Peptides against a protein of PDB entry 5CWW. Designs and how they scored, part 32

Target 1, 194 residues: chain A of PDB entry 5CWW
Amino acid sequence: VPKLQGPFDFDLNPEDEQDDEVELKDIYVIGEKPRVADLMRGEEEELEMMKEDQHNGLSLNIICLLSTSGQVKICLDIDGVEAQWLPPRSKNKRLFAPPPEPPSLLTFQTFDTLKPAEVTPDGWPMFSEDATSPYSFYVTHPAGITYISLTPWVFRLESELQSDSEAGTEFRIDLLAKGQGSERDRIFTQTRTQ

## One batch from the design tools (peptide; aimed at target 1 S59 L106 D174 A177)

Design b2_p22_5_s1 (made by RFdiffusion4, then SolubleMPNN; its pose is not in this set)
Fold by OpenDDE base, seed 5:
Structure b2_p22_5_s1 (fold): chain B 194 residues (1-194), chain A 22 residues (1-22)
Amino acid sequence: as target 1 above (194 residues)
Amino acid sequence: SRTEKLAKKLAELVKKRKEERE
């Protein structure tokens, strides 16, 4: 039986955000690209195609959260949440190992897709995929549509994750943390017909 | 700052991943 995972603890939430104040409406998950080593267990032909594409992804799951107010929270799965199965009910009263600490998500970035005046109580913001890129998506709301791309930082982060050299890593990570660099573009705004 | 904490967490992640490959 699959084990229900969660709740997740959020690390580095904005100091001003009380977790209780953010009502989530949607979740968008960008799965990690399989590591070459994990793919080597499959057919060799898929490996050659993936070698060319291996430079085009993040070896971390990304969890995007969307609030009722149109706030997007980009979270990184640092712990690598894998599918867990319920252990078989062996009758032996094994000492209840303390429940494993809930997996933590690292809050990488938060930003708004709606202006304060566009936020409505009955608004239903939703994620939608971009068919052209796994690291790009849309936030749709009655007030408008916002394009989001994580590509400006995702490849830089992956480069650091795959680097064998520590030279300059700290500096580049500091720049990454300061800039993040997600692209955000309002591609459509609904004109209120007065 | 939050950004400094984020940088630290990312650096720790990079280090961890490097150690896992060795």
Scores: peptide ipSAE 0.611, ipTM 0.948, DockQ to the pose 0.783
OpenDDE base, seeds 1, 2, 3, 4: peptide ipSAE 0.611, 0.610, 0.609, 0.611; ipTM 0.948, 0.947, 0.947, 0.948

Design b2_p22_5_s3 (made by RFdiffusion4, then SolubleMPNN; its pose is not in this set)
Fold by OpenDDE base, seed 2:
Structure b2_p22_5_s3 (fold): chain B 194 residues (1-194), chain A 22 residues (1-22)
Amino acid sequence: as target 1 above (194 residues)
Amino acid sequence: SRTDQLAKKLAELVKKRKEERE
């Protein structure tokens, strides 16, 4: 039986966000790229196709959260949350094992896709995938559609994760953290015909 | 700042991942 995972701890959650204030409407998960070691067990042909794709993927799961107000939170799975199965009810569960620390997500970025005037009580923002890129997606709302791309920082982060040298890593990570982060573009706005 | 903390956390992550590969 799959173990229910969560709640997640959100590391670096904006201080102003009271946990109770953000009603989540949707979740979009971008799975980590497969590990090369796991690919080496497969057929060579699958390896070649994945090599081209491997250069463009992040070795971390990304969890995107969408609130009813159109706020998007981009989180990184820093703990590497694996599918957990309930251990067979072995009678000797040491009752006193401290509950495993809840898996933590690192909040990379938070931003709004809606203007305050566009937020409605009955609004229902939703994620949808971009078929052309695993690291791009859309947020759809009655007020409009916003394109989001993680590509501006994902590649840079992955390059640091895969780097054999620590030289300059701290500096580049600092630049990444201070950067604009994800690309956002409102591609459609519903014109209220007054 | 939050950004500084983010940078620190990311750096720690990178370090951890490198250590796991060695």
Scores: peptide ipSAE 0.616, ipTM 0.949, DockQ to the pose 0.780
OpenDDE base, seeds 1, 3, 4, 5: peptide ipSAE 0.615, 0.614, 0.615, 0.615; ipTM 0.949, 0.949, 0.949, 0.949

Design b2_p22_5_s4 (made by RFdiffusion4, then SolubleMPNN; its pose is not in this set)
Fold by OpenDDE base, seed 4:
Structure b2_p22_5_s4 (fold): chain B 194 residues (1-194), chain A 22 residues (1-22)
Amino acid sequence: as target 1 above (194 residues)
Amino acid sequence: SRTEELAKKLAELVEKRKKERE
């Protein structure tokens, strides 16, 4: 049986947002690219072929959270939370291991997809995937549809994660932090026909 | 600043990953 994971601690949440104040409506998870080292030889060849596809995925899970207000929170799984299975109920290993520290998610970016006037108490924003890119998705709401792409910074971050060079890393990381570079485009707006 | 903290966390992550590859 898959183990339910969580709760997650959110690191670097916006100061103004108490986690308790954000009503989550949906979650969208972008799984990490498998590590080449963890792939069997046959999978390495497939990965080398995938490496040629310029869309090298991020070696981190991305967890996107969507609130009822249309706020999107992009979180990085910095701890590398893997799917855990419930240990077989073997009676004896009550290893009172201190509860593992809850996995932390790094809040990379938070932004709104709705204008304040578009937010309704009964609003139901939802994520939907983009079939053309694993790092792009849509937020759908009765008021409109917003396209989101993480591709620009995902590539840059992965480059740093895979880099053997320390030269310029600090500078590039600073740029990532200052300008995350997620694309956000309202592709559809529902005109209320009064 | 939040951005500085984020940069720090990202840098730590990068360093962690580098060490894991060594």
Scores: peptide ipSAE 0.607, ipTM 0.947, DockQ to the pose 0.772
OpenDDE base, seeds 1, 2, 3, 5: peptide ipSAE 0.605, 0.605, 0.604, 0.606; ipTM 0.947, 0.947, 0.947, 0.947

Design b2_p22_6_s2 (made by RFdiffusion4, then SolubleMPNN; its pose is not in this set)
Fold by OpenDDE base, seed 2:
Structure b2_p22_6_s2 (fold): chain B 194 residues (1-194), chain A 22 residues (1-22)
Amino acid sequence: as target 1 above (194 residues)
Amino acid sequence: SERTKLLAEKLAALVEKRKAER
């Protein structure tokens, strides 16, 4: 039986967000891509296809959260939350192991997809996938559709995670933190019939 | 911002952790 995971702790959640005020409506998870080295034990042919797709995905899970207001929160799974199974009822439950600290999600970026005037009490924003890119998705709302792409920073972050060089790492990480450059484009806006 | 600095520190720690695991 799968173990229920959570609650998650949100590292660097905006201080002004009272956790109680953000009603989440949807979650979009972008699973980590396996390391090429882990795939090297398999068939050589799949390796060539993955080499041509030079864009090895991020070796971290990304968790996107969507609020009723159309706010998107991009979180990184820094702890590497794996699917946990309920331990077999082994009698040696160390009764007093402090509950494992809840896994932490690093809040990388937060942004809005709706204007304040577009937010409605009955508005239910939802995520939808982009079939062309694992790191792109849409937020759909009655007021409009917003395209989001994480590609501008995902590949840069992965490059740092895979780099053997410490040279310039601090500078590049600082740029990632400052320039959380997710693309956000409103591709459709519902014309309010006056 | 202070948040940006903290984010950079957390990302740096993540990078170092991943390097140490290799």
Scores: peptide ipSAE 0.609, ipTM 0.947, DockQ to the pose 0.807
OpenDDE base, seeds 1, 3, 4, 5: peptide ipSAE 0.608, 0.608, 0.609, 0.609; ipTM 0.947, 0.947, 0.947, 0.947

Design b2_p22_6_s3 (made by RFdiffusion4, then SolubleMPNN; its pose is not in this set)
Fold by OpenDDE base, seed 4:
Structure b2_p22_6_s3 (fold): chain B 194 residues (1-194), chain A 22 residues (1-22)
Amino acid sequence: as target 1 above (194 residues)
Amino acid sequence: SERTKKLAEKLAELVRRRKAER
């Protein structure tokens, strides 16, 4: 049986946002691309496809959270939370291991997809995937649709994670942190016909 | 912002950790 994971601690949440104040409506998970090294030696063709895919992905899970207000929170799974299975009910391993520290999600970016006037108490924003990119998605709301792309910073972050050189890493990471580089475009706005 | 600095530090730490594991 899959183990329910969580709650997660959110690291670097905006100071003004108490986690308790944000009503979450939807979650969108972008799974990490598997490391070729962690893949059992598949067929050469599978290995080649996976190598090509590795260059285009992040070696971290991304957890996107969407509030009723249309706020998107982009979180990085820095601890590498893997799918856990409930241990078989073998009675004896009450290893009183201290409860593992709750996994932390690093809040990379928070932004709104709705204008204040578009926010409604009964709003139901939802994520939807972009079939063309695993790192792009849409937030749909009755007021409109917002396209989001993480691709610009995902590529840069992965480049740093995979780089053998430390030269300039700090500078590039500082730029990532400052710019965050997610694209956000309102592609549709529902005109209330009065 | 101070948050941005902390974010950069955490990302840099992550990068260092991942490089050390290789």
Scores: peptide ipSAE 0.615, ipTM 0.948, DockQ to the pose 0.800
OpenDDE base, seeds 1, 2, 3, 5: peptide ipSAE 0.613, 0.614, 0.612, 0.612; ipTM 0.948, 0.948, 0.948, 0.948

Design b2_p22_6_s4 (made by RFdiffusion4, then SolubleMPNN; its pose is not in this set)
Fold by OpenDDE base, seed 2:
Structure b2_p22_6_s4 (fold): chain B 194 residues (1-194), chain A 22 residues (1-22)
Amino acid sequence: as target 1 above (194 residues)
Amino acid sequence: SERTKKLAKKLAELVKKRKAER
């Protein structure tokens, strides 16, 4: 039986966000790219196709959170949260392992998809995938649809994670943190028929 | 911002950690 994981600790949440204020409506998870070592058991042809895909992926899980207000929070799984299974009910070794430190998510970016005037109490924003890219998705709300792409910064972050050189890493990471680089485009807006 | 600096630091630490594991 899978172990229920959470609550997650959100590292670098905006100081002004009271945890109680953000009602989450949806979660979108972008799994990490498979490790080459795990793929070595596959056929060479699958390995080549996966290599092209591997160059375009992040070696971290991304967790996107969507609030009732249409706020998107992009979080990185820095701890590498693995699926945990409930230990077999073997009777005696209640090794009270200290409760594992709650897994931490690094809040990379937070942004709105709705204007304040578009936020409604009955609004139910939801995520939907983009079939063209694992790092792109849509936020659908009655007021409109917003396209989001993480690709610009995902590529840069992965490049740093895969680099053998430390030269310039700090500078590039600083630029990444400042820019955050997610694309956001409102592709549809519902016209309020007055 | 202070948050941005903290984010950069955390990302740099992550990168360093991942490189050390390889």
Scores: peptide ipSAE 0.602, ipTM 0.946, DockQ to the pose 0.791
OpenDDE base, seeds 1, 3, 4, 5: peptide ipSAE 0.599, 0.598, 0.601, 0.601; ipTM 0.946, 0.945, 0.946, 0.946

Design b2_p22_7 (made by RFdiffusion4)
Pose (drawn by RFdiffusion4):
Structure b2_p22_7 (pose): chain A 174 residues (1-35, 56-194), chain P 22 residues (1-22)
Amino acid sequence: VPKLQGPFDFDLNPEDEQDDEVELKDIYVIGEKPRNGLSLNIICLLSTSGQVKICLDIDGVEAQWLPPRSKNKRLFAPPPEPPSLLTFQTFDTLKPAEVTPDGWPMFSEDATSPYSFYVTHPAGITYISLTPWVFRLESELQSDSEAGTEFRIDLLAKGQGSERDRIFTQTRTQ
Amino acid sequence: RTEKLAEKLAALVKKRKKEREE
C-alpha cells in the first residue's frame, strides 16, 4: 500500500472561488511522456460549474510509502510540506445560465491525441486542446541554448496556451 | 500572476538544464 499523497496544494490557485468551482466532478490526467509530448504530468480538473483547471506536476509525483516502525520520530524534524501542483490555467466551459447546481460534467479523451480532450455536460459539449503549447514548453525544457530561458518562458506564459471551442449546444432540453 | 508563473516555469527549465550539464 503506497502512501496517500495529498491533498495537493494548488499553487497560484484562483482566489475567491465559488462553491461550484471548488467542488470537483471529474479528473483527467495526461501522464508525462518518456524523454512525443510534455515531460510532465498534466492534471485536469472539472468542477460542477464546468470550470476546467489545467495543473502541471512540477515536482513530479513519485513512489512513496509511509515510514517503517523502525524509524524513530524526531522532534526537531520539520513539518512535512504538503504536495503541490502548479495551476497553469483556469477557464469556464459553461455560461452562468447553463450551470446546473447538481450537474455532472465529464471528461473524455481524444482518440488522436492525449493532449486534446472533451467536456460533456447537459448544456453541451466542448473540445479542448493543450497543443501546441505543451510542445513549446517541452522544447524549452530540452533547449540547447545557453541563455534566454527567462525571456522565452515569459512569452510562453503570456501565450494563450490551450484552445477551447464549443461543438454542440443543447437548447431548452435538460 | 503571469510573472509568478513565468518564474516557476523558468526555475524548472533551469533545473533541467543543470541536470543535463552534470

Design b2_p22_8 (made by RFdiffusion4)
Pose (drawn by RFdiffusion4):
Structure b2_p22_8 (pose): chain A 174 residues (1-35, 56-194), chain P 22 residues (1-22)
Amino acid sequence: VPKLQGPFDFDLNPEDEQDDEVELKDIYVIGEKPRNGLSLNIICLLSTSGQVKICLDIDGVEAQWLPPRSKNKRLFAPPPEPPSLLTFQTFDTLKPAEVTPDGWPMFSEDATSPYSFYVTHPAGITYISLTPWVFRLESELQSDSEAGTEFRIDLLAKGQGSERDRIFTQTRTQ
Amino acid sequence: SRTEKLAEKLAELVLKRKEERE
């Protein structure tokens, strides 16, 4: 039985989130690819409101177990800092009028690319893609350049990143 | 700003990966 890791702290998490934004209904994870795509796990979170949150696993989740009984507890040991994810982007997929209090939006994988996926909700369906943004970040991670890292990363963070488009809307039908 | 902090965090990751290759 491996150690339960969490609750993960969302670095740069949006402040003043509403109840239907904090409450989660689905999770979709795009695993890191071997060193084609991003060498990081991408953790996608779907709220009751239809809010989608794209998080990056900067630290890297790895194999962990609780300590053996052989280990003696040390008083001057530092407290274990909680595990962390980097909140890259957060965006709505539903208008306020489309949010149902007990709605169950769902993630769906795209057959052609793991970096594209769908959100389904009684209000409608939404296509989402993280490309090419995830490729641009991977290229910078593999950059052969001696310098310019902070400069190039600033442009990428200023980039709009993921793209989203509604493909279907259900009208007056719950 | 939030964008600046995000850029800093990403830059740290890229620099760490570059140091690993060295």

Design b2_p22_8_s1 (made by RFdiffusion4, then SolubleMPNN; from b2_p22_8 with K5Q E8K V14A L15K K16R)
Fold by OpenDDE base, seed 4:
Structure b2_p22_8_s1 (fold): chain B 194 residues (1-194), chain A 22 residues (1-22)
Amino acid sequence: as target 1 above (194 residues)
Amino acid sequence: SRTEQLAKKLAELAKRRKEERE
């Protein structure tokens, strides 16, 4: 039986956002792609195919959280939280292992998809995938639809994670952190016909 | 700043990944 994982602690959550104040409505997970290094341990044939797919995704899980207010939080699983299975109910190993430290997610970016006037108490924003890109998705709300793409920074970040050179990495990472170049475009707005 | 901390954590990750490949 899959173990329910969570709650997750959010590292570097915006100071102004108390986690308790954010009512989560939906979650969208972008699974990690295998690391090139991990692929190198595989058969040479798999290596050639993945080199051709220059669009190696991020070797980190991305967890997107959506609040009732339309706030999106982009979190990175830096520690590599793997799916945990419930240990078989073998009676004896009450290994009082200290409760594993709750898994932490690194809050990469937080942004709103709705204007304050569009936020309603009964709002039901939802994620939907973009079939054309694993790193793009939509937030749908009765007020409108917002396209989000993580591709600009995802590929850059992965490039740094795969780089054999430390030269300039810190600088480029600093730029990534400052820029947070997720695309966010309102593609549809519902006009309230009065 | 938050962004500086974010950058630091990501840089540390990058370093760790490099070390894992060596």
Scores: peptide ipSAE 0.620, ipTM 0.950, DockQ to the pose 0.793
OpenDDE base, seeds 1, 2, 3, 5: peptide ipSAE 0.620, 0.620, 0.618, 0.619; ipTM 0.950, 0.950, 0.950, 0.950

Design b2_p22_8_s2 (made by RFdiffusion4, then SolubleMPNN; from b2_p22_8, 7 letters changed)
Fold by OpenDDE base, seed 2:
Structure b2_p22_8_s2 (fold): chain B 194 residues (1-194), chain A 22 residues (1-22)
Amino acid sequence: as target 1 above (194 residues)
Amino acid sequence: SRTQKLAEKLAKLARKEKEKRK
């Protein structure tokens, strides 16, 4: 039986976000790129197709959260949350194992997809995938559709995670943190015909 | 700042991932 995981701790959540203020409506998870070692068990042809995709993937899971107000929160799974299965009811549950620290998600970026005037109490923004890229998606709301792409910073972050050199890493990470670099484009806006 | 803390955490992550590969 899968173990229910959570709650997650959100590391570096914006200080101004009172936990009670953000009503989440949807979640979108981008799984980590498959490890080459796991791919080596497959056919060579699948390896070549995945190699091109692997160069553009992140070795971390990304968790996107969407609020009723159209706020998107991009979180990184820094702890490597794996699917946990309930251990078989072995009687020797060490009762006193401190509850494992809740897995932490690193809040990388937060941004809005709606203008304040577009936010409605009955709003129901939703995520949808982009078939052309695993690191791109849409936020659909009655007011409009917003395209989001994480590709610009995902590539840079992965490059740092895969780097064998520490030279310049700090500088590049600083730039990454300052310029979070997600693409955001409103591709459709519902014109209220008043 | 939040940005500085983010950078520090990402840098730490990068170091950790590098150490896992040696």
Scores: peptide ipSAE 0.581, ipTM 0.941, DockQ to the pose 0.779
OpenDDE base, seeds 1, 3, 4, 5: peptide ipSAE 0.580, 0.578, 0.580, 0.580; ipTM 0.941, 0.941, 0.941, 0.942

Design b2_p22_8_s4 (made by RFdiffusion4, then SolubleMPNN; from b2_p22_8, 7 letters changed)
Fold by OpenDDE base, seed 2:
Structure b2_p22_8_s4 (fold): chain B 194 residues (1-194), chain A 22 residues (1-22)
Amino acid sequence: as target 1 above (194 residues)
Amino acid sequence: SRVELLAKKLAELVEREKEKRE
C-alpha cells in the first residue's frame, strides 16, 4: 500500500501566507528526468529518444500547487521524495521512532493566474498537462486558461546541478533567484457577456 | 530578502546534489 506522503514543509513560503489561508485545489507533479544509469538498462531506442529529452529535463521533482484563488506555487523537491510503501505491518514497529521529518519543498516561485475580479468562491482552477513539453502546463478556470512554462529556469537550474565547476555558480544562482523566469500567458479569457 | 534566501537555498541544493553524484 502506498504510504500517504505529506504534509510537506514549505521552505521559503511567502511570509504573508498563513498555511491555513491557502486552500489548495490541485497539484501538478513534474517528475525528475530519469537517471542515465536507469536508462542504460533499457532498449537503445528508448535511450535515443530520452537523450534528446534528457538534455531538457531537471534532475529534481517539481511540485506545482494551485489554490482556489488561482495562485500557483512552484516548489522543488529538495529531499527527493521517493514513493514510500507502507512497510509490512511487522509487529516490531519501534513505536518510538521519531516521525520521519516531513519532506521539505523549496518554494521557488508563486504567482497568480487570475485577476482579483475573476476569483470566485465557487471557482475550481485545475492543472492540465501540455503534451508538447513536460515542463509546461495549463491552469484552467471558468474565467480563462493560462499557459505556464517552467522551461526557461529549469534549463538554467539543471545546468548548475550538472556543472563540474563552481566558477560563476553563485552568480548564476543569484540570477535564477531574481529572475524566476517562468513563462505565464493567458491564452483564453472568458468574455462575460453582460 | 526572500530572493537572497532563495539564492542561498538554491546554492545549498546545488551543492547537495553535486555531492550525491560524487
Scores: peptide ipSAE 0.584, ipTM 0.942, DockQ to the pose 0.705
OpenDDE base, seeds 1, 3, 4, 5: peptide ipSAE 0.581, 0.580, 0.583, 0.583; ipTM 0.942, 0.942, 0.942, 0.942

## One batch from the design tools (peptide; aimed at target 1 D11 S59)

Design b2_p23_2 (made by RFdiffusion4)
Pose (drawn by RFdiffusion4):
Structure b2_p23_2 (pose): chain A 174 residues (1-35, 56-194), chain P 23 residues (1-23)
Amino acid sequence: VPKLQGPFDFDLNPEDEQDDEVELKDIYVIGEKPRNGLSLNIICLLSTSGQVKICLDIDGVEAQWLPPRSKNKRLFAPPPEPPSLLTFQTFDTLKPAEVTPDGWPMFSEDATSPYSFYVTHPAGITYISLTPWVFRLESELQSDSEAGTEFRIDLLAKGQGSERDRIFTQTRTQ
Amino acid sequence: SAEERRKKALEALKEALKRQKEE
């Protein structure tokens, strides 16, 4: 039985989130690829409101177990800092009028690319893609350049990143 | 090293996102 890791602290998490934004209904994880795609796990979170949050696993989740009984507790040991994810982007997929209080939006994988996926909700369906942004970040991580890292990263963070388009809307039908 | 360059790039990404959030 491996150690339960969490609750993960969302670094740069949006402040003043509403109840239906904090409440989660689905989770979709795009695993890191071997060193074609991003060498990081991407943790996608879907709220009741239809809000989607894109998180990057900067630290890297790895194999962990609780300590053996052989280990003696040390008083002057530092407290274990909680695990962390980097909140890259957060965006709505529903208008306020489309949010149902007990709605169950769902993630769906795209057959052609793991960096594209769908959100399904009684209000409609939404296509989402993280490309090419995830490729740009991977290229920088593999960069052969001696310098310019902070400069290039600043442009990437200023990039709009993921793209999202509604493909279907259900009207006056719950 | 490659590991240090990777770490720097990820720290730079975090800092850039933090500045955008503060704006």

Design b2_p23_2_s1 (made by RFdiffusion4, then SolubleMPNN; from b2_p23_2, 10 letters changed)
Fold by OpenDDE base, seed 2:
Order: C-alpha cells, then sequence, then structure tokens
Structure b2_p23_2_s1 (fold): chain B 194 residues (1-194), chain A 23 residues (1-23)
C-alpha cells in the first residue's frame, strides 16, 4: 500500500515567516519525467515516440502552490517522492524505519498573478493544465487568466541534473536563478464594468 | 531584499544539485 507522503517540509527559509500567512487555495503538481530506463521494459515503438516527444522534462517533481492572493510558488521536490511502501505488517522487526523524511521542497520561484487591486476576499484562483505542454499551466481568477510556462528554466535545470561535470555548475545555476524564471502572460483580464 | 531571496534560492539549488549528483 503506498504510504501517503507528507507533510512536505518546506525548506522555507525562516525569513519567509511571512509566507506562513499565505492561505493556499490550490496545488498543481508536474510529475517527473519517467526514466527512459524504466520505460525500456516496454515495446520499442513507445520508445521512439518518447524520443520524438523529447519533451525535455525535468527529472524532479514540481509542485506549484497558489494562494488566495494569486501568488504562485514554484517548488521542486529535491528528495524525490520515494514511493514509500507501507512496511509489510510482518510481526517482529520493528525496523524503526526512520520516519520518512518529509520530502524537502525547494522554492525555486515566487510570483504574483494578480495586481493588489485585483485581489478580493471572495476571489478563488485555481490552476488548470495546458494540454500543449506539461510544463505550462494557467491560473484562473475572476479578475483574469494568467498563462505560466516553466519551460525557460526547466530544460536548463534538467541539463544540469544530467550533467556529470561539476565544472561550470555554479555559473549555470547562477544564470538559472538570475534569469527571468517562469514566463508569465496575462491572456485575459476581466474588464470591471464600472 | 529580492536579491537576498535570490541568493537563498541559489544556495539551496546548489546544495540540492550537489546532493542529487551524489546519488
Amino acid sequence: as target 1 above (194 residues)
Amino acid sequence: SEEEKRAAVLKALKEALAKLREE
């Protein structure tokens, strides 16, 4: 039986104590790219389709959090959600499996999708998927719809994860973090008819 | 500051990547 994983330890820097006040409304999870090696047990034809769909996906799970204010937090599951199977109820060996270390989520980016004036007490932002890309999604709010794409950095991060060379890693990570990060585009704004 | 937040993210990413590469 798969063990319910959680709570996630947000390695929220304690300085982000202000984030404790953020009421979360929705969560959007982008699963890790399946390891090709695990897929190799399947038919060769699916391998070719997966090669063409070189959707250069990230080997890490991405967890997106959405607040009532329209704030999006992009988190990376660094520890990997190891499928913790419930230890078989075999009797005696209380192998104190160390309490599964809660998966550490690294906050990669935080940004707003709403202007302060658009935030309403009754506002309920929600995530919706983009069928065209696993790394793109929408945030829908009564005030408008925002398109978000993680593609600008996901590929670079994946390249770094797959790199065996530590040479230049620091520089590349610096570029990754200093970059604009996720793309954001307000595709629809509700005109408040005054 | 926004710069401090970026630095924290960078540090965390570096540490995370180091751990992932050791596996």
Scores: peptide ipSAE 0.199, ipTM 0.792, DockQ to the pose 0.077
OpenDDE base, seeds 1, 3, 4, 5: peptide ipSAE 0.139, 0.193, 0.195, 0.189; ipTM 0.699, 0.786, 0.789, 0.783

Design b2_p23_2_s3 (made by RFdiffusion4, then SolubleMPNN; from b2_p23_2, 8 letters changed)
Fold by OpenDDE base, seed 4:
Structure b2_p23_2_s3 (fold): chain B 194 residues (1-194), chain A 23 residues (1-23)
Amino acid sequence: as target 1 above (194 residues)
Amino acid sequence: SEEEKRKKALEALKKALEKLRKE
């Protein structure tokens, strides 16, 4: 699992400056799909497994941020885009390369997993993975569990990233913007036994 | 709106892609 080490630079819109005051509790990283070139260096078995996963994951890293209030922010790592076009950096340049600039994160979506009444000072929401999908996960809190899936948009975004043609890009991006974001379902709510 | 924020993010991504395609 590629470990993304912070710090992350948020290219936050000035309107999102209010989000800077959000106390983060947890981070969940969905690593970019392995590059085919990197897969070809692996055992043939790994290549076959990735070919069968027709749902080629997103070529960008996804960084999910969770606040103490249960707010989730889904961010995209733009540096992944640059990496697709950069020739594989010879392993030797990594040692003396200036520390990589912190990844620039774009906020794709922000949403709450808790109702205001469910937010408690001692309540700590946490991420947990979904073993069945790399693009699905849970937010657990004493008040309840929320299922989140990025699948509604990840595939379309990946398709755009892999498109060689600029034709229709604006239209497809607009569709992504207007489309439904991440799936979010409260799968469990703790009933306070009064 | 959430849509507007998303659009801005996607537009930024688009611009990044366009720059990479031109290099």
Scores: peptide ipSAE 0.344, ipTM 0.840, DockQ to the pose 0.059
OpenDDE base, seeds 1, 2, 3, 5: peptide ipSAE 0.336, 0.341, 0.340, 0.340; ipTM 0.839, 0.840, 0.841, 0.841

Design b2_p23_2_s4 (made by RFdiffusion4, then SolubleMPNN; from b2_p23_2, 10 letters changed)
Fold by OpenDDE base, seed 4:
Parts: sequence; structure tokens; C-alpha cells
Structure b2_p23_2_s4 (fold): chain B 194 residues (1-194), chain A 23 residues (1-23)
Amino acid sequence: as target 1 above (194 residues)
Amino acid sequence: SEEEKRKAVLEALKKALEKLRKE
């Protein structure tokens, strides 16, 4: 069960402050891949199945935000990375630990799924999952359906997260930067029967 | 450009990773 993490603080890039308060319509969360250690505690059969799925998911939570205008923001939970590197906090939950600071979200990518002419005041875009991939999904709107896949960059980012070597990090990040972002394809457009 | 924005994000990620590795 994906743990519903509490309210996310968006580290709004000051440049994003100029973006008019985007009215959010929907949220799509892609949970981090389970830690191998946590899987090892599960039945051996699940471990084998995850090993075969070479698509080692991202070790970070991904939060996708959808506005009424069809704008998608793909955000990464960076605090999830800290949780991986922090030694397992000794179970001494200090009873009065200040509430964990809300996870900081890094906006990885922002794009529109609708053309300006397709945006309507009463529009209601929604996310829907792709049953074939946890890192692919659809944005549905009366004007059309857009397929989105995060797979092009997720794998590369995960590879970097798994790398213990700083050697080549700059090169790999540069490749990630120069590489294709999320795949975005309009798979259906509603023809207005005039 | 969208590419420049992406680059900025990745640089931020790089910095975050570097920080985590030093810890």
C-alpha cells in the first residue's frame, strides 16, 4: 500500500512564483520502488519477480500534478533520497520528534497536454494509470487523451541514484539533461462534430 | 527554454546527490 505521505511542500522555484496559482484538478503518485531489503523480508517469490522486472523503478516518489488547464507538473520527492542514505534511524522514535518537515518536491518537468484552444473553463482533466507500466499514465480530457511516459529518464536517474561512484556523475547528469524528457503523445483528439 | 529548465533541475539533483553522498 503506497504510504500516503502528508502534505508536500513545493519548493517553488522563484521563477514559478510568477506562474499564476495553477488550480490543481488531479494528483497522480508513483511510489518509490520497494527497498530490496524490504523485499527480502517478503516472500522469496516476490523478490524473484522484481529481479526479473529489469525495470527497477525509481527509488524516489514521483508526484504528478494536473491543473484544470491540462498542465502537468512532474515532481520528485527529494527527501526520499535522504531516507535511503540515512542510516536506519534507530527505532527510538523520540515521542516528541517535531513533525517531519513536509517532503520537499522538486519540479522535474512541466508541460501542457491541451492546446490553448482546447482549454475550457469547465474542463476536468484527469489522470489514469497505464496497466502495463507504473511509470506511464494518461491524461484524459473531453478534448483528447494524452499518453505520458516517464521511462526515458526514470531509468537513467535511478542508475545515478544507485551509483556509489562519483566518477562520471557529471557526465551522466549531462546526458540526462540532454536526453529526452518525458514522452508525451496525444493518442486521441476529439473531433468536434460541428 | 524547456531544455534550460530541465538542465537547472538536473543540476539541482546533482547537488542534492553530492550532498547525500558526503553525508
Scores: peptide ipSAE 0.205, ipTM 0.791, DockQ to the pose 0.059
OpenDDE base, seeds 1, 2, 3, 5: peptide ipSAE 0.207, 0.207, 0.200, 0.205; ipTM 0.794, 0.789, 0.787, 0.790; seeds 1, 2 fail the geometry check

